# Peptides against a protein of PDB entry 5IXI, part 33

Target 1, 141 residues: chain A of PDB entry 5IXI
Amino acid sequence: TPLLDASSLEYLFAQGQYDLVKCLAPIRDPKTEQDGHDIENECLGMAVLAISHYAMMKKMQLPELPKDISYKRYIPETLNKSIRQRNLLTRMRINNVFKDFLKEFNNKTICDSSVSTHDLKVKYLATLETLTKHYGAEIFE

## One batch from the design tools (peptide; aimed at target 1 E42)

Design b2_p23_1_s3 (made by RFdiffusion4, then SolubleMPNN; from b2_p23_1, 14 letters changed)
Fold by OpenDDE base, seed 1:
Structure b2_p23_1_s3 (fold): chain B 141 residues (1-141), chain A 23 residues (1-23)
Amino acid sequence: as target 1 above (141 residues)
Amino acid sequence: SPIDGIDEFMKEMTKKSNEELSK
């Protein structure tokens, strides 16, 4: 936004990632079972945004990223613990969902350079405000 | 805008994720 310069946005983006992962900005309570699944999917999406931002900042393509890349360090720790307790088949499916998400995002959005790191930071912070219970810095008009 | 494109993509992937996890 016009109210945030590049350095401020970078700071807020880094802090937002930390707050989400460390559960300092806890995710909202699900209203239904499906809502719970939607929340988890949004968290996986947040991981895709964070990883894509990292890759773009390092000028790395998806094949150059570690082959064992995972969502684990980019989602709320409480959710990560929950996933670890699920059965093998469920964990495999979640991993497949994430990898497909990351791959498709890279192919359709990142590779053609249509999206900037600025766009990713803005989207991340905007989603964070709606995903979490009380997070909001009135960043956007 | 690029941000709108990201939003639409995330919505699409959420639907695909729900389909995969419901199998």
Scores: peptide ipSAE 0.325, ipTM 0.855, DockQ to the pose 0.697
OpenDDE base, seeds 2, 3, 4, 5: peptide ipSAE 0.319, 0.324, 0.319, 0.317; ipTM 0.851, 0.853, 0.851, 0.850

Design b2_p23_1_s4 (made by RFdiffusion4, then SolubleMPNN; from b2_p23_1, 12 letters changed)
Fold by OpenDDE base, seed 3:
Structure b2_p23_1_s4 (fold): chain B 141 residues (1-141), chain A 23 residues (1-23)
Amino acid sequence: as target 1 above (141 residues)
Amino acid sequence: SPLEGIDKFLKEMTKKANEELSK
């Protein structure tokens, strides 16, 4: 795997977020129903990484983040549309799961400063490659 | 390493999410 310089990493991270949300980097097709759930959860994880990166850049703690912060702007638009079509109970469950993700990630990694913005960008791009259809192959392969 | 920590976290959270959403 080629070593990416800071400027390249910053660019790729920004572009990767855009590509994921706009489905320019489409998520891989699920092989099973469980695989589909795994993919959705990976997308929620991507949102956690993106939001955490944003918070770190803005030097904001979780309680200081807007109360309306959500995964909606950080996941593929196709998935967002799918979630909106689900019943209220399911949407509540998804929201709770995401909130738990964000809180746990903050408590275990962000609060003690064990993770840097650099680490988040690397992980985001690495996950993006496995989550989507052949995205970033030229970077990590 | 930090990257290993992130990997571990995401794996564990995904597992928990699957358990919760399967109800």
Scores: peptide ipSAE 0.245, ipTM 0.809, DockQ to the pose 0.722
OpenDDE base, seeds 1, 2, 4, 5: peptide ipSAE 0.114, 0.244, 0.241, 0.240; ipTM 0.654, 0.809, 0.807, 0.807

Design b2_p23_2 (made by RFdiffusion4)
Pose (drawn by RFdiffusion4):
Structure b2_p23_2 (pose): chain A 132 residues (1-60, 70-141), chain P 23 residues (1-23)
Amino acid sequence: TPLLDASSLEYLFAQGQYDLVKCLAPIRDPKTEQDGHDIENECLGMAVLAISHYAMMKKMSYKRYIPETLNKSIRQRNLLTRMRINNVFKDFLKEFNNKTICDSSVSTHDLKVKYLATLETLTKHYGAEIFE
Amino acid sequence: ETEALNTSAKTVFEKLKSDFSKM
């Protein structure tokens, strides 16, 4: 018997996206520059998941689906790199919706689950309350 | 550097796809 029902899961998914974007769920610190880039890439994966879920729900830019801090960080880079980030994101999104949804038979449930499960490891102290 | 970043992005994305197949 699971802890959450569909309603709580949907609400938690919406809250999780809110937390990730507004940085109430701050992304974890990088161990290395490479780890940092990997974290940014996971964020792009999270934006793909959020957008794919939205499109899936209605039966049909990454900037509004990533932490604002990374957005401000990306806005500081040269234009070619930003075009590059856009192209990489588009490729991820296309590949995911054209192949992975079908191949791995990804439902909306699995998607929300992977999103939140990824929040548990992508962000600092998710679901915890720290008092000073 | 661009090639390394693109390779990193691809690796991370392939991992994400693998996670879905394992679910």

Design b2_p23_2_s1 (made by RFdiffusion4, then SolubleMPNN; from b2_p23_2, 13 letters changed)
Fold by OpenDDE base, seed 1:
Structure b2_p23_2_s1 (fold): chain B 141 residues (1-141), chain A 23 residues (1-23)
Amino acid sequence: as target 1 above (141 residues)
Amino acid sequence: SLEEEEKRAKEVFEKLFEEFRNM
């Protein structure tokens, strides 16, 4: 596995976020309906990583972040559009599950300083490789 | 059910970020 310096990692992390959101790195095909839900949840997890990284870079605690911060700008645009087409109760459930996990993640990792921005970038890119089709195979192999 | 789906979502999240808790 190639060792990435700080600047290279920062670039790849930013590019990876762009590729995921803009669907330039397409997510894997679901094998079942439940697999499709799992993929959506992985995308929401990626949003948690991205938001947590943003918060750490701004030296802000999650409660200090704007209340309008959401997964919407951190997940594939196609998925965001799909979620918007679902009924109100479903959308509310997704929002609640996401917010709850974001808080939990912050309490268990960010607040106790057990996770660095470097760790978040590495995990994001590693997950991106498994979540998408043949993306970044040479980065961590 | 909605409750089962929420449980499944939490399981996916827990699996995804398990290494962070073990660092």
Scores: peptide ipSAE 0.360, ipTM 0.848, DockQ to the pose 0.599
OpenDDE base, seeds 2, 3, 4, 5: peptide ipSAE 0.332, 0.124, 0.100, 0.126; ipTM 0.850, 0.722, 0.670, 0.716; seed 3 fails the geometry check

Design b2_p23_2_s2 (made by RFdiffusion4, then SolubleMPNN; from b2_p23_2, 14 letters changed)
Fold by OpenDDE base, seed 2:
Structure b2_p23_2_s2 (fold): chain B 141 residues (1-141), chain A 23 residues (1-23)
Amino acid sequence: as target 1 above (141 residues)
Amino acid sequence: SLEEEEENAKKVFNKLFEEFKNM
C-alpha cells in the first residue's frame, strides 16, 4: 500500500469529488431496486462528507452554514437530475433526512472534533472506490 | 413506501457515522 503524503491526499480528494459529480467516475450498476436506493443514499453520504470537510476547512459552525445548503452540487449529476424529477413530497423528505444527518454529523466532526479532515478525505476516497465502477484502476479504450 | 425509503436512508447514514466513531 503506497503511502500518500498530505499534498497527494488533498489532490486526490479534490479530483475524486470532481470525478464523482461530473460522472467521470461513474457509480456502479445497481443489482436490484434496493441496491439502487442504497447507491443513491451512499451518494448523499458522500455529499455529507464533502460538505463537512468544507465546513471544517473554513472553520464554520453549523449556524454559520448557509440555510439552504444542499447535496445538489456534491452528488453525481445524473442522480441530481433523477431527484429533481421526483415529486415535491419525495424531494422534501430527501432534503429533510439529509439536513438532519448533516447536522448530526457536523456536530461530531466540527463541534466535538472527533473526526479530522484527514479522516474525511480517506473515507471519501475509500467509499469512492467501492461506489464507482473503475475508480483507481487503469482504463483501456 | 416513502417511510421505508426514509428508514433505509437513515440506516445508510448511521452506518457511515458509526464507522467514524470507530476510527
Scores: peptide ipSAE 0.236, ipTM 0.778, DockQ to the pose 0.579
OpenDDE base, seeds 1, 3, 4, 5: peptide ipSAE 0.221, 0.141, 0.222, 0.082; ipTM 0.769, 0.675, 0.769, 0.619

Design b2_p23_2_s3 (made by RFdiffusion4, then SolubleMPNN; from b2_p23_2, 14 letters changed)
Fold by OpenDDE base, seed 2:
Structure b2_p23_2_s3 (fold): chain B 141 residues (1-141), chain A 23 residues (1-23)
Amino acid sequence: as target 1 above (141 residues)
Amino acid sequence: DEEKYIENAKKVFDKLFESFKNM
């Protein structure tokens, strides 16, 4: 594994977020219905990482984040479209799960300074490699 | 159905939490 300096990591993290949301790095195909749910939840996890990183960079605590903070702009557009087509009750459940997870994540990892912005970027990129079909393949071609 | 959904989500999120402990 090559060593990445801070500038390179920052660039890759930004590009990775863009690629995931714009589906330039498409998520892997689900093998089962359960796998599909796991993929969806991993995408929500990616949103938590991205939002938490943003909050840390802006020196904002969770209560200071906009009340309407959502996963919508931090997950693949295809998944976002799929979620928007689901009924209100399902969307409410997803929102509640996401909000609870975001709160728990920040309280347990960010607020106690156990996780840095560097850690978030590394975890984001590492998860992106396993979540998507061919992310990073160009490096090994 | 809701309980299963929450349980599944919790498993994925727990894995994410645990992964940070190993960093």
Scores: peptide ipSAE 0.365, ipTM 0.842, DockQ to the pose 0.680
OpenDDE base, seeds 1, 3, 4, 5: peptide ipSAE 0.350, 0.173, 0.338, 0.347; ipTM 0.836, 0.713, 0.831, 0.833

Design b2_p23_2_s4 (made by RFdiffusion4, then SolubleMPNN; from b2_p23_2, 14 letters changed)
Fold by OpenDDE base, seed 1:
Structure b2_p23_2_s4 (fold): chain B 141 residues (1-141), chain A 23 residues (1-23)
Amino acid sequence: as target 1 above (141 residues)
Amino acid sequence: SLEEEEKRAKEVFERLFQSFKDM
């Protein structure tokens, strides 16, 4: 596994976010219906990582983030469209579960400085590799 | 059910969260 310098890691992290959202790095095919749901939840997890990184870079705490912050800009566009087509109750529950996890992640990880922006980038890219179809395999092999 | 889906989602999120604790 090659050692990435800070600038390279920053570049790959930004590119990875773009590729995921724009579906240039398509998510893996689900093996079952439940696997499909797991993939969606992993995408929501990716959103938490991206948002947390953003907050840390801006020196912002969760209460300082806009109330309308959501996963929408941080997940694959295809998934976002799919979620929008689901019933109101389902969408509300997805939002609540996501926000609850974001708060928990922030309180237990970001606020106590147990995780750095570097760690978030590494975790994001590593998860992206497993979530998508053979994306960036050469980076972490 | 929706409750089962929420439970599953929390499991995925907790796994992600714990991955940082194990770093």
Scores: peptide ipSAE 0.281, ipTM 0.815, DockQ to the pose 0.667
OpenDDE base, seeds 2, 3, 4, 5: peptide ipSAE 0.276, 0.277, 0.271, 0.275; ipTM 0.811, 0.812, 0.808, 0.810

Design b2_p23_3 (made by RFdiffusion4)
Pose (drawn by RFdiffusion4):
Structure b2_p23_3 (pose): chain A 132 residues (1-60, 70-141), chain P 23 residues (1-23)
Amino acid sequence: TPLLDASSLEYLFAQGQYDLVKCLAPIRDPKTEQDGHDIENECLGMAVLAISHYAMMKKMSYKRYIPETLNKSIRQRNLLTRMRINNVFKDFLKEFNNKTICDSSVSTHDLKVKYLATLETLTKHYGAEIFE
Amino acid sequence: SFNSFNETWNELLEKHSEKLLES
């Protein structure tokens, strides 16, 4: 018997997206430059998940689906790199919706689950309350 | 299905991380 029902899961998914974007669920600190880049790439993956879920729900830019801090960080880079981030994101989104959804038979439930499960490891102290 | 998704997800992350490092 699971902890959450569909309603709580949908709400938690929406809240999780809100937390990730507004940085109430701050992304974890990088151990290395490489780890940092990997974190940014996982953020692009999270944006792909959020958009894929939205499109899936209605039966059909990454900027509004990633932490604002990374957005500000990306806005500081040269134009070619930003075009590059856009291309990589588009490839990720296309590849995910064209192949992975079908191949791995990804439902909306699995998607929200992966998203939140990824928040548990992508962000600092998710679901915890720290008092000073 | 979810385990297959996780595996594919990790592969996609690795693939698209390499592309970002080519910047």

Design b2_p23_3_s1 (made by RFdiffusion4, then SolubleMPNN; from b2_p23_3, 11 letters changed)
Fold by OpenDDE base, seed 3:
Structure b2_p23_3_s1 (fold): chain B 141 residues (1-141), chain A 23 residues (1-23)
Amino acid sequence: as target 1 above (141 residues)
Amino acid sequence: SMESFDKKYKELHEKYSKKLLEM
């Protein structure tokens, strides 16, 4: 359970997003090839969380989001660079899978009001802590 | 609840992680 009040949580969530994207909180080194895939998938999951939080704050449904919405602005810049260097088919597949993930997440969690912005922030920060090398906010017990 | 959300998110994340691994 997080040991934060609402104001602290809001601050840490905003700072955490910035630190992840700008690689100020660098992601951990993969121990295996599979671990590397897991790290990338966690980053994409965090993008889903961040975008969903944004949509909720803006009172926007998925069809109302910009058509060019993408994970690119919500993942570490190093990972974004890596993905952009992959072949076109791979990039298309990643984009399609991500959009489907975002859609299903929205339909099954956001649309039925089963998830709050608070839940998204907590999940984001918890994931960030496990994903990064030195993120020592020690928010969760 | 947060617990139910964690479970739901984990299931979805795993589902789409597997799809990404198929690439």
Scores: peptide ipSAE 0.562, ipTM 0.919, DockQ to the pose 0.675
OpenDDE base, seeds 1, 2, 4, 5: peptide ipSAE 0.562, 0.560, 0.562, 0.560; ipTM 0.919, 0.918, 0.918, 0.918

Design b2_p23_3_s2 (made by RFdiffusion4, then SolubleMPNN; from b2_p23_3, 13 letters changed)
Fold by OpenDDE base, seed 1:
Structure b2_p23_3_s2 (fold): chain B 141 residues (1-141), chain A 23 residues (1-23)
Amino acid sequence: as target 1 above (141 residues)
Amino acid sequence: SMEKFEEDYKKLHEKYTKKLLEM
């Protein structure tokens, strides 16, 4: 398939985020309990990508971002509700691991790989296609 | 650079997935 132009990619990236969060693009059914956890972890990873993209677009470092920025606004609403029902210790663990993931991604991966906002959008959309049951667009092979 | 990015991301994602399981 032909490479998307910048404007099209920006649109699809924004729409993809919306579809994921609003569960309009439903995630695939877990085959096992472990698969369910893997799906959750993929969603958290996508949140890292989305937040990092946001930070790059705003030309802000992570410490400059609002304190309330977290995975909660960047994962499926159903998953967010599920996490909120877990005990405090579990929620704290998830939050801490996510924050560390986000920090290392920005301090290492983005710098070491010279990652651009374009790369983040491509990776996000590609992951979205694999994570959902069926995505309306076959953007990437 | 995309190939390196994907490799680095995968490695990092696996690292923190493992951390979630161990805690």
Scores: peptide ipSAE 0.504, ipTM 0.905, DockQ to the pose 0.761
OpenDDE base, seeds 2, 3, 4, 5: peptide ipSAE 0.496, 0.503, 0.502, 0.494; ipTM 0.903, 0.905, 0.904, 0.903

Design b2_p23_3_s3 (made by RFdiffusion4, then SolubleMPNN; from b2_p23_3, 14 letters changed)
Fold by OpenDDE base, seed 1:
Parts: structure tokens; C-alpha cells; sequence
Structure b2_p23_3_s3 (fold): chain B 141 residues (1-141), chain A 23 residues (1-23)
């Protein structure tokens, strides 16, 4: 696991987000129905990381973010389409839980200044490698 | 510091993972 300079890490982070959302780095196949839900939850977690990074880069607190900020732009497009096919109540629940997750994450990490943008990139990429089938970067173990 | 962050993130993720599973 070689150390990456800031520029390289920034590039890989941006590319990783693109690959995940566009399904160019396909997520692993679920072994069970429950595993499928776990994969979805991992994607939502990664959305929290990505949005938090965005907020930090814009020097904005979470309440200052646009209302249209949601997981929809930060998860695989296939998953987003799948969620949109679920009933309204389920979609509302997912949205509410996600918002709560994002809020608490922000309060316990970003607001405490205990996490840097570097940390978020590393965590995102590491999670991406475990979530996808063949993400050949092998940056982190 | 990264290890501490990982632990904190995993704790929160597990917490809300449970909430998502209850849907």
C-alpha cells in the first residue's frame, strides 16, 4: 500500500465516485437477500462520506447545504433506479434514515474537526475496494 | 487517527444499518 500524494488521492477519489455511480466499478453480487440489503447500506454509507467531503470542500455546514443534496447522486445509478421503484413510504423511510445518518456523522466528525478531507478520501476508496468486484487499484488493504 | 476515525464511522454505520434493515 504505497502512500499517495494529495493530487493522486484527489484524482482517485473523484474517479472512484464516478466509477461507482456510473456502475463502471460494479458492486459485488449479493449472496443472499440480506446481503443485498447490506450492499445497499454500504452504498448509502459511502454517500455520507462523499457528501461530507463535498461540504468540507465548500466550507459549508450541513444545514447550509442545498435541499436537493441526497444520496441519489452518490450511489450507483442502478441502485437509485431500484429505490425509485419502491413504494413511497419505503422511499421516505430510506430518505429519513439517510438524513439522520448524515446529520449525526457530520456532528460527530466534521463539526468536531476530528476528520479531514484526506481521511474521508481514504475511507471512501478503501470501502469502494471492498464493495466492488474488481477494483484493481489495490490502494488500501 | 485514521484507526479512530474508522472505528467511529463503523459504529455509526452499524447503528443506521440496523435502522435500514427494519424497513
Amino acid sequence: as target 1 above (141 residues)
Amino acid sequence: SMEEFDKKYEELHKKYLQKLLEM
Scores: peptide ipSAE 0.416, ipTM 0.873, DockQ to the pose 0.626
OpenDDE base, seeds 2, 3, 4, 5: peptide ipSAE 0.413, 0.415, 0.264, 0.414; ipTM 0.872, 0.872, 0.757, 0.872

Design b2_p23_3_s4 (made by RFdiffusion4, then SolubleMPNN; from b2_p23_3, 12 letters changed)
Fold by OpenDDE base, seed 3:
Structure b2_p23_3_s4 (fold): chain B 141 residues (1-141), chain A 23 residues (1-23)
Amino acid sequence: as target 1 above (141 residues)
Amino acid sequence: SMAKFEEKYKELHKKYLEKLLEM
């Protein structure tokens, strides 16, 4: 349960996205190789949340989103750089999995109105706190 | 509700996490 009012939540959500992407809120160091994979996957998950929030705010469904929509603008720049260094097949697979994730999330949550923009912001910020080293918003009870 | 959303998101995240691990 968030401790913040709607205006504060909106502000922190916007700032959190910026801080994550620009690495002003750096992601934590992985404890193991598997932890590293989990961190990357959480970042991709947050990209799904951010894009879905954007779509809802613009009153757009997934098919109406630009065809170039991707995780690239919604993940840490360091991670994006790392992914770009991987081979073409791997990058294609990541892109396909992400698109499928976004599509299914949209179909099963956004389209049936089972999730609100409020829910997306809360989940995003909660995830951000778990991923970052020193993110001390402490916005939840 | 938030609880239902969390459950659904976790399920989907886990589903595609497994696919990402295969790469």
Scores: peptide ipSAE 0.371, ipTM 0.852, DockQ to the pose 0.655
OpenDDE base, seeds 1, 2, 4, 5: peptide ipSAE 0.213, 0.370, 0.370, 0.368; ipTM 0.731, 0.851, 0.852, 0.852

Design b2_p23_4 (made by RFdiffusion4)
Pose (drawn by RFdiffusion4):
Structure b2_p23_4 (pose): chain A 132 residues (1-60, 70-141), chain P 23 residues (1-23)
Amino acid sequence: TPLLDASSLEYLFAQGQYDLVKCLAPIRDPKTEQDGHDIENECLGMAVLAISHYAMMKKMSYKRYIPETLNKSIRQRNLLTRMRINNVFKDFLKEFNNKTICDSSVSTHDLKVKYLATLETLTKHYGAEIFE
Amino acid sequence: SSDLTWFHDWFHQPISDESLEKY
């Protein structure tokens, strides 16, 4: 018997996206530059998941689906790199919706679950309350 | 190609039992 029902899961998914974007769920610190880039890439994966879920729900840019801090960080890079980040994101989104959804038979439930499960590891102290 | 491989690896990472029980 699971902890959450569909309603709580949908609400938690929406809250999780809100926390990730508004940085109430701050992304974890990088151990290395490579780890940092990997974190950014996972953020792009999270944006793909959020958009894919939205499109799936209604039966049909990454900037509004990633932490604002990374957005400000990306806005500081040269234009070619930003075109590059857009192209990589588009490729991820296309590959995910064209192949992975079908191949791995990804439902909206699995998607929200992966998203939140990823928040547990992508961000600092998710679901915890720290008092000073 | 390497970016897509990475994306797929990342996506198919195992989810913990705790997370599965929660959701």

Design b2_p23_4_s1 (made by RFdiffusion4, then SolubleMPNN; from b2_p23_4, 12 letters changed)
Fold by OpenDDE base, seed 2:
Structure b2_p23_4_s1 (fold): chain B 141 residues (1-141), chain A 23 residues (1-23)
Amino acid sequence: as target 1 above (141 residues)
Amino acid sequence: SEELEKFRERFNRPISEEMLRKY
């Protein structure tokens, strides 16, 4: 695999976020119904990584972030549209679980484990490669 | 610490595993 310097990693991270949301890096087809659910959860996890990275870069704590923080702008547009079609109770559950996970991730994974922005970028890109059909072939080969 | 190692181990796992435990 190619050696990535800090500048290249920053670029790929930014582009990866855009490609995921805009579906330019399309999500792989689920093999089973449970696999589809796992893919959705990974996408929600990608939102947690992106938001956590943003908060760290801005030196902000979670309570300082807008209370209306959501996964909507950080997941594939197709998935966002799909979630919007689900019933209210399901959407509420997803929102609550997401917020709880974001909080726990920030408190325990970020703070207690001393995770850096570099670690988040690597985790994001590595996860993106597993989620998408063809992304990162030249980078992760 | 043992707790730190547990969370580092969790971070290396798929994010979906953590989400699945919550709903």
Scores: peptide ipSAE 0.090, ipTM 0.676, DockQ to the pose 0.101
OpenDDE base, seeds 1, 3, 4, 5: peptide ipSAE 0.085, 0.084, 0.089, 0.083; ipTM 0.673, 0.669, 0.676, 0.684

Design b2_p23_4_s2 (made by RFdiffusion4, then SolubleMPNN; from b2_p23_4, 13 letters changed)
Fold by OpenDDE base, seed 2:
Structure b2_p23_4_s2 (fold): chain B 141 residues (1-141), chain A 23 residues (1-23)
Amino acid sequence: as target 1 above (141 residues)
Amino acid sequence: DEFLKKFRESFNKPISQEMLAKY
């Protein structure tokens, strides 16, 4: 059985989103260049989860989302700054991959109700724990 | 697209049972 009830999970999910974006829960240091790319992909994945959760809560389908929907406000600010400093082709590639996957995820997973808002919150928080250096440490500070 | 493939593979990694047990 889960350790947390629905209310606690909702709170942690909201707080976790804020902490990730504001870098209050800083992401772990990459050990290699490939590890850095993996971390970046995980952050972009967090954006997919956050946006999809938002859409589900608002009962919005993908076509109803803004056409300019992006990861920018759903990833760590430090990573967002890093991406903005990269060349145009790289940024376009990241944008295209994100948009394509977001569409894929929503059409094949969200629209057929195979994933619930609960599942999204759990995946988000679980990923947050592995992605960050010391998530939850503030409880003991 | 290779980049999309890598992203998908990363995203679809299963969550450990230990993590799932918390929520």
Scores: peptide ipSAE 0.407, ipTM 0.880, DockQ to the pose 0.619
OpenDDE base, seeds 1, 3, 4, 5: peptide ipSAE 0.400, 0.404, 0.398, 0.406; ipTM 0.875, 0.877, 0.876, 0.877

Design b2_p23_4_s3 (made by RFdiffusion4, then SolubleMPNN; from b2_p23_4, 13 letters changed)
Fold by OpenDDE base, seed 5:
Structure b2_p23_4_s3 (fold): chain B 141 residues (1-141), chain A 23 residues (1-23)
Amino acid sequence: as target 1 above (141 residues)
Amino acid sequence: SDFLKKFLERFNKPISEEMLRLY
């Protein structure tokens, strides 16, 4: 397996984001209802990582991000469609949960200068491997 | 949030051995 330099990692990170959103790397099937909730939460986590990486690359602070920042662009399209079909109160709750998640993550990591863009890419790919059905085999070959 | 706590814990853990082999 070739060593991952900075450019290779950047490529894999970008491709991984695309594969997750476009469902080319489909998320694993839930084993239980609780597992399904965990999978959705992990997807929100992936969105947090992706948005945080974007903000860091643009040297933007969280308050400088658009007020309507959302997970919608950064989660699997199938999950996004599923959420859109849920009732208004549920969608509002998910939005609030995500916003709080993003704020808390940034406060505990990025704002503390304890995280680099490199770290975010690695953690994103590592989580992607566990979240999807067969993506791990491709990454580690 | 329990999930957030667990998410942060995993985020702060060392890179897995499998990922380390790529470097």
Scores: peptide ipSAE 0.445, ipTM 0.826, DockQ to the pose 0.520
OpenDDE base, seeds 1, 2, 3, 4: peptide ipSAE 0.442, 0.434, 0.440, 0.430; ipTM 0.824, 0.819, 0.822, 0.828

Design b2_p23_4_s4 (made by RFdiffusion4, then SolubleMPNN; from b2_p23_4, 10 letters changed)
Fold by OpenDDE base, seed 5:
Structure b2_p23_4_s4 (fold): chain B 141 residues (1-141), chain A 23 residues (1-23)
Amino acid sequence: as target 1 above (141 residues)
Amino acid sequence: SSFLEQFRKRFNKPISEESLRKY
């Protein structure tokens, strides 16, 4: 079994983002209410990875990102629709939590540990395999 | 032990060779 080269990894990362957002790789069913909360958190984590990768590729620092930076384009569309149906206070909370998450991740993980774009792609795909129902099996078959 | 902390800990774990292979 050959190892993924840089071009293959780039392709899989792009395809994985598309599959997650478009729900072609649907997220796993929650087993409990707490599990559902964990799944949403993992989706927000995936958004952090994707946005951080974008920023690194563009040689952008966190303050240079748009003021309206959001998870909305980087999470499953079904989850995005679900969040939009929640009350204003809940949506505000999610927005603030995500912004703090993104800031802390970039400051304490990317900057402090010198994470590369390669690392982000690998971590994204690895998490995608555990988060979705069947995507992990397809990648390695 | 917040989610962010757990996320960072998982992020820092090594990825298995299996995850780096295709097929």
Scores: peptide ipSAE 0.251, ipTM 0.787, DockQ to the pose 0.521
OpenDDE base, seeds 1, 2, 3, 4: peptide ipSAE 0.225, 0.232, 0.229, 0.220; ipTM 0.795, 0.801, 0.803, 0.795

Design b2_p23_5 (made by RFdiffusion4)
Pose (drawn by RFdiffusion4):
Structure b2_p23_5 (pose): chain A 132 residues (1-60, 70-141), chain P 23 residues (1-23)
Amino acid sequence: TPLLDASSLEYLFAQGQYDLVKCLAPIRDPKTEQDGHDIENECLGMAVLAISHYAMMKKMSYKRYIPETLNKSIRQRNLLTRMRINNVFKDFLKEFNNKTICDSSVSTHDLKVKYLATLETLTKHYGAEIFE
Amino acid sequence: FVPNHEMMKNFFESVSKTKHPKY
């Protein structure tokens, strides 16, 4: 018997997206530059998941689906790199919706689950309350 | 920005394999 029902899961998914974007769920610190880039890449993956879920729900840019801090960080890079980020994101999104959804038979439930499960490891102290 | 295509491939393929007791 699971802890959450569909309603709580949908609400938690929406709250999780809100937390990730508004940085109430701050992304974890990088151990290395490579780890940092990997974190940014996972953020692009999270944006792909949010958008894919939205499109899936209605039966049909990454900037609004990533932490604002990474957005401000990307806005500081040269134009070619931004175009590159856009192209990588588009490729991820296309590849995910064209192949992975079908191949791995990804439902909306699995998607929200992976999203939140990814929040548990992508961000600092998710679901915890720290008092000073 | 340095893309990690293999990590991301594994990430997306893991979506349906991710199981969580709470959900």

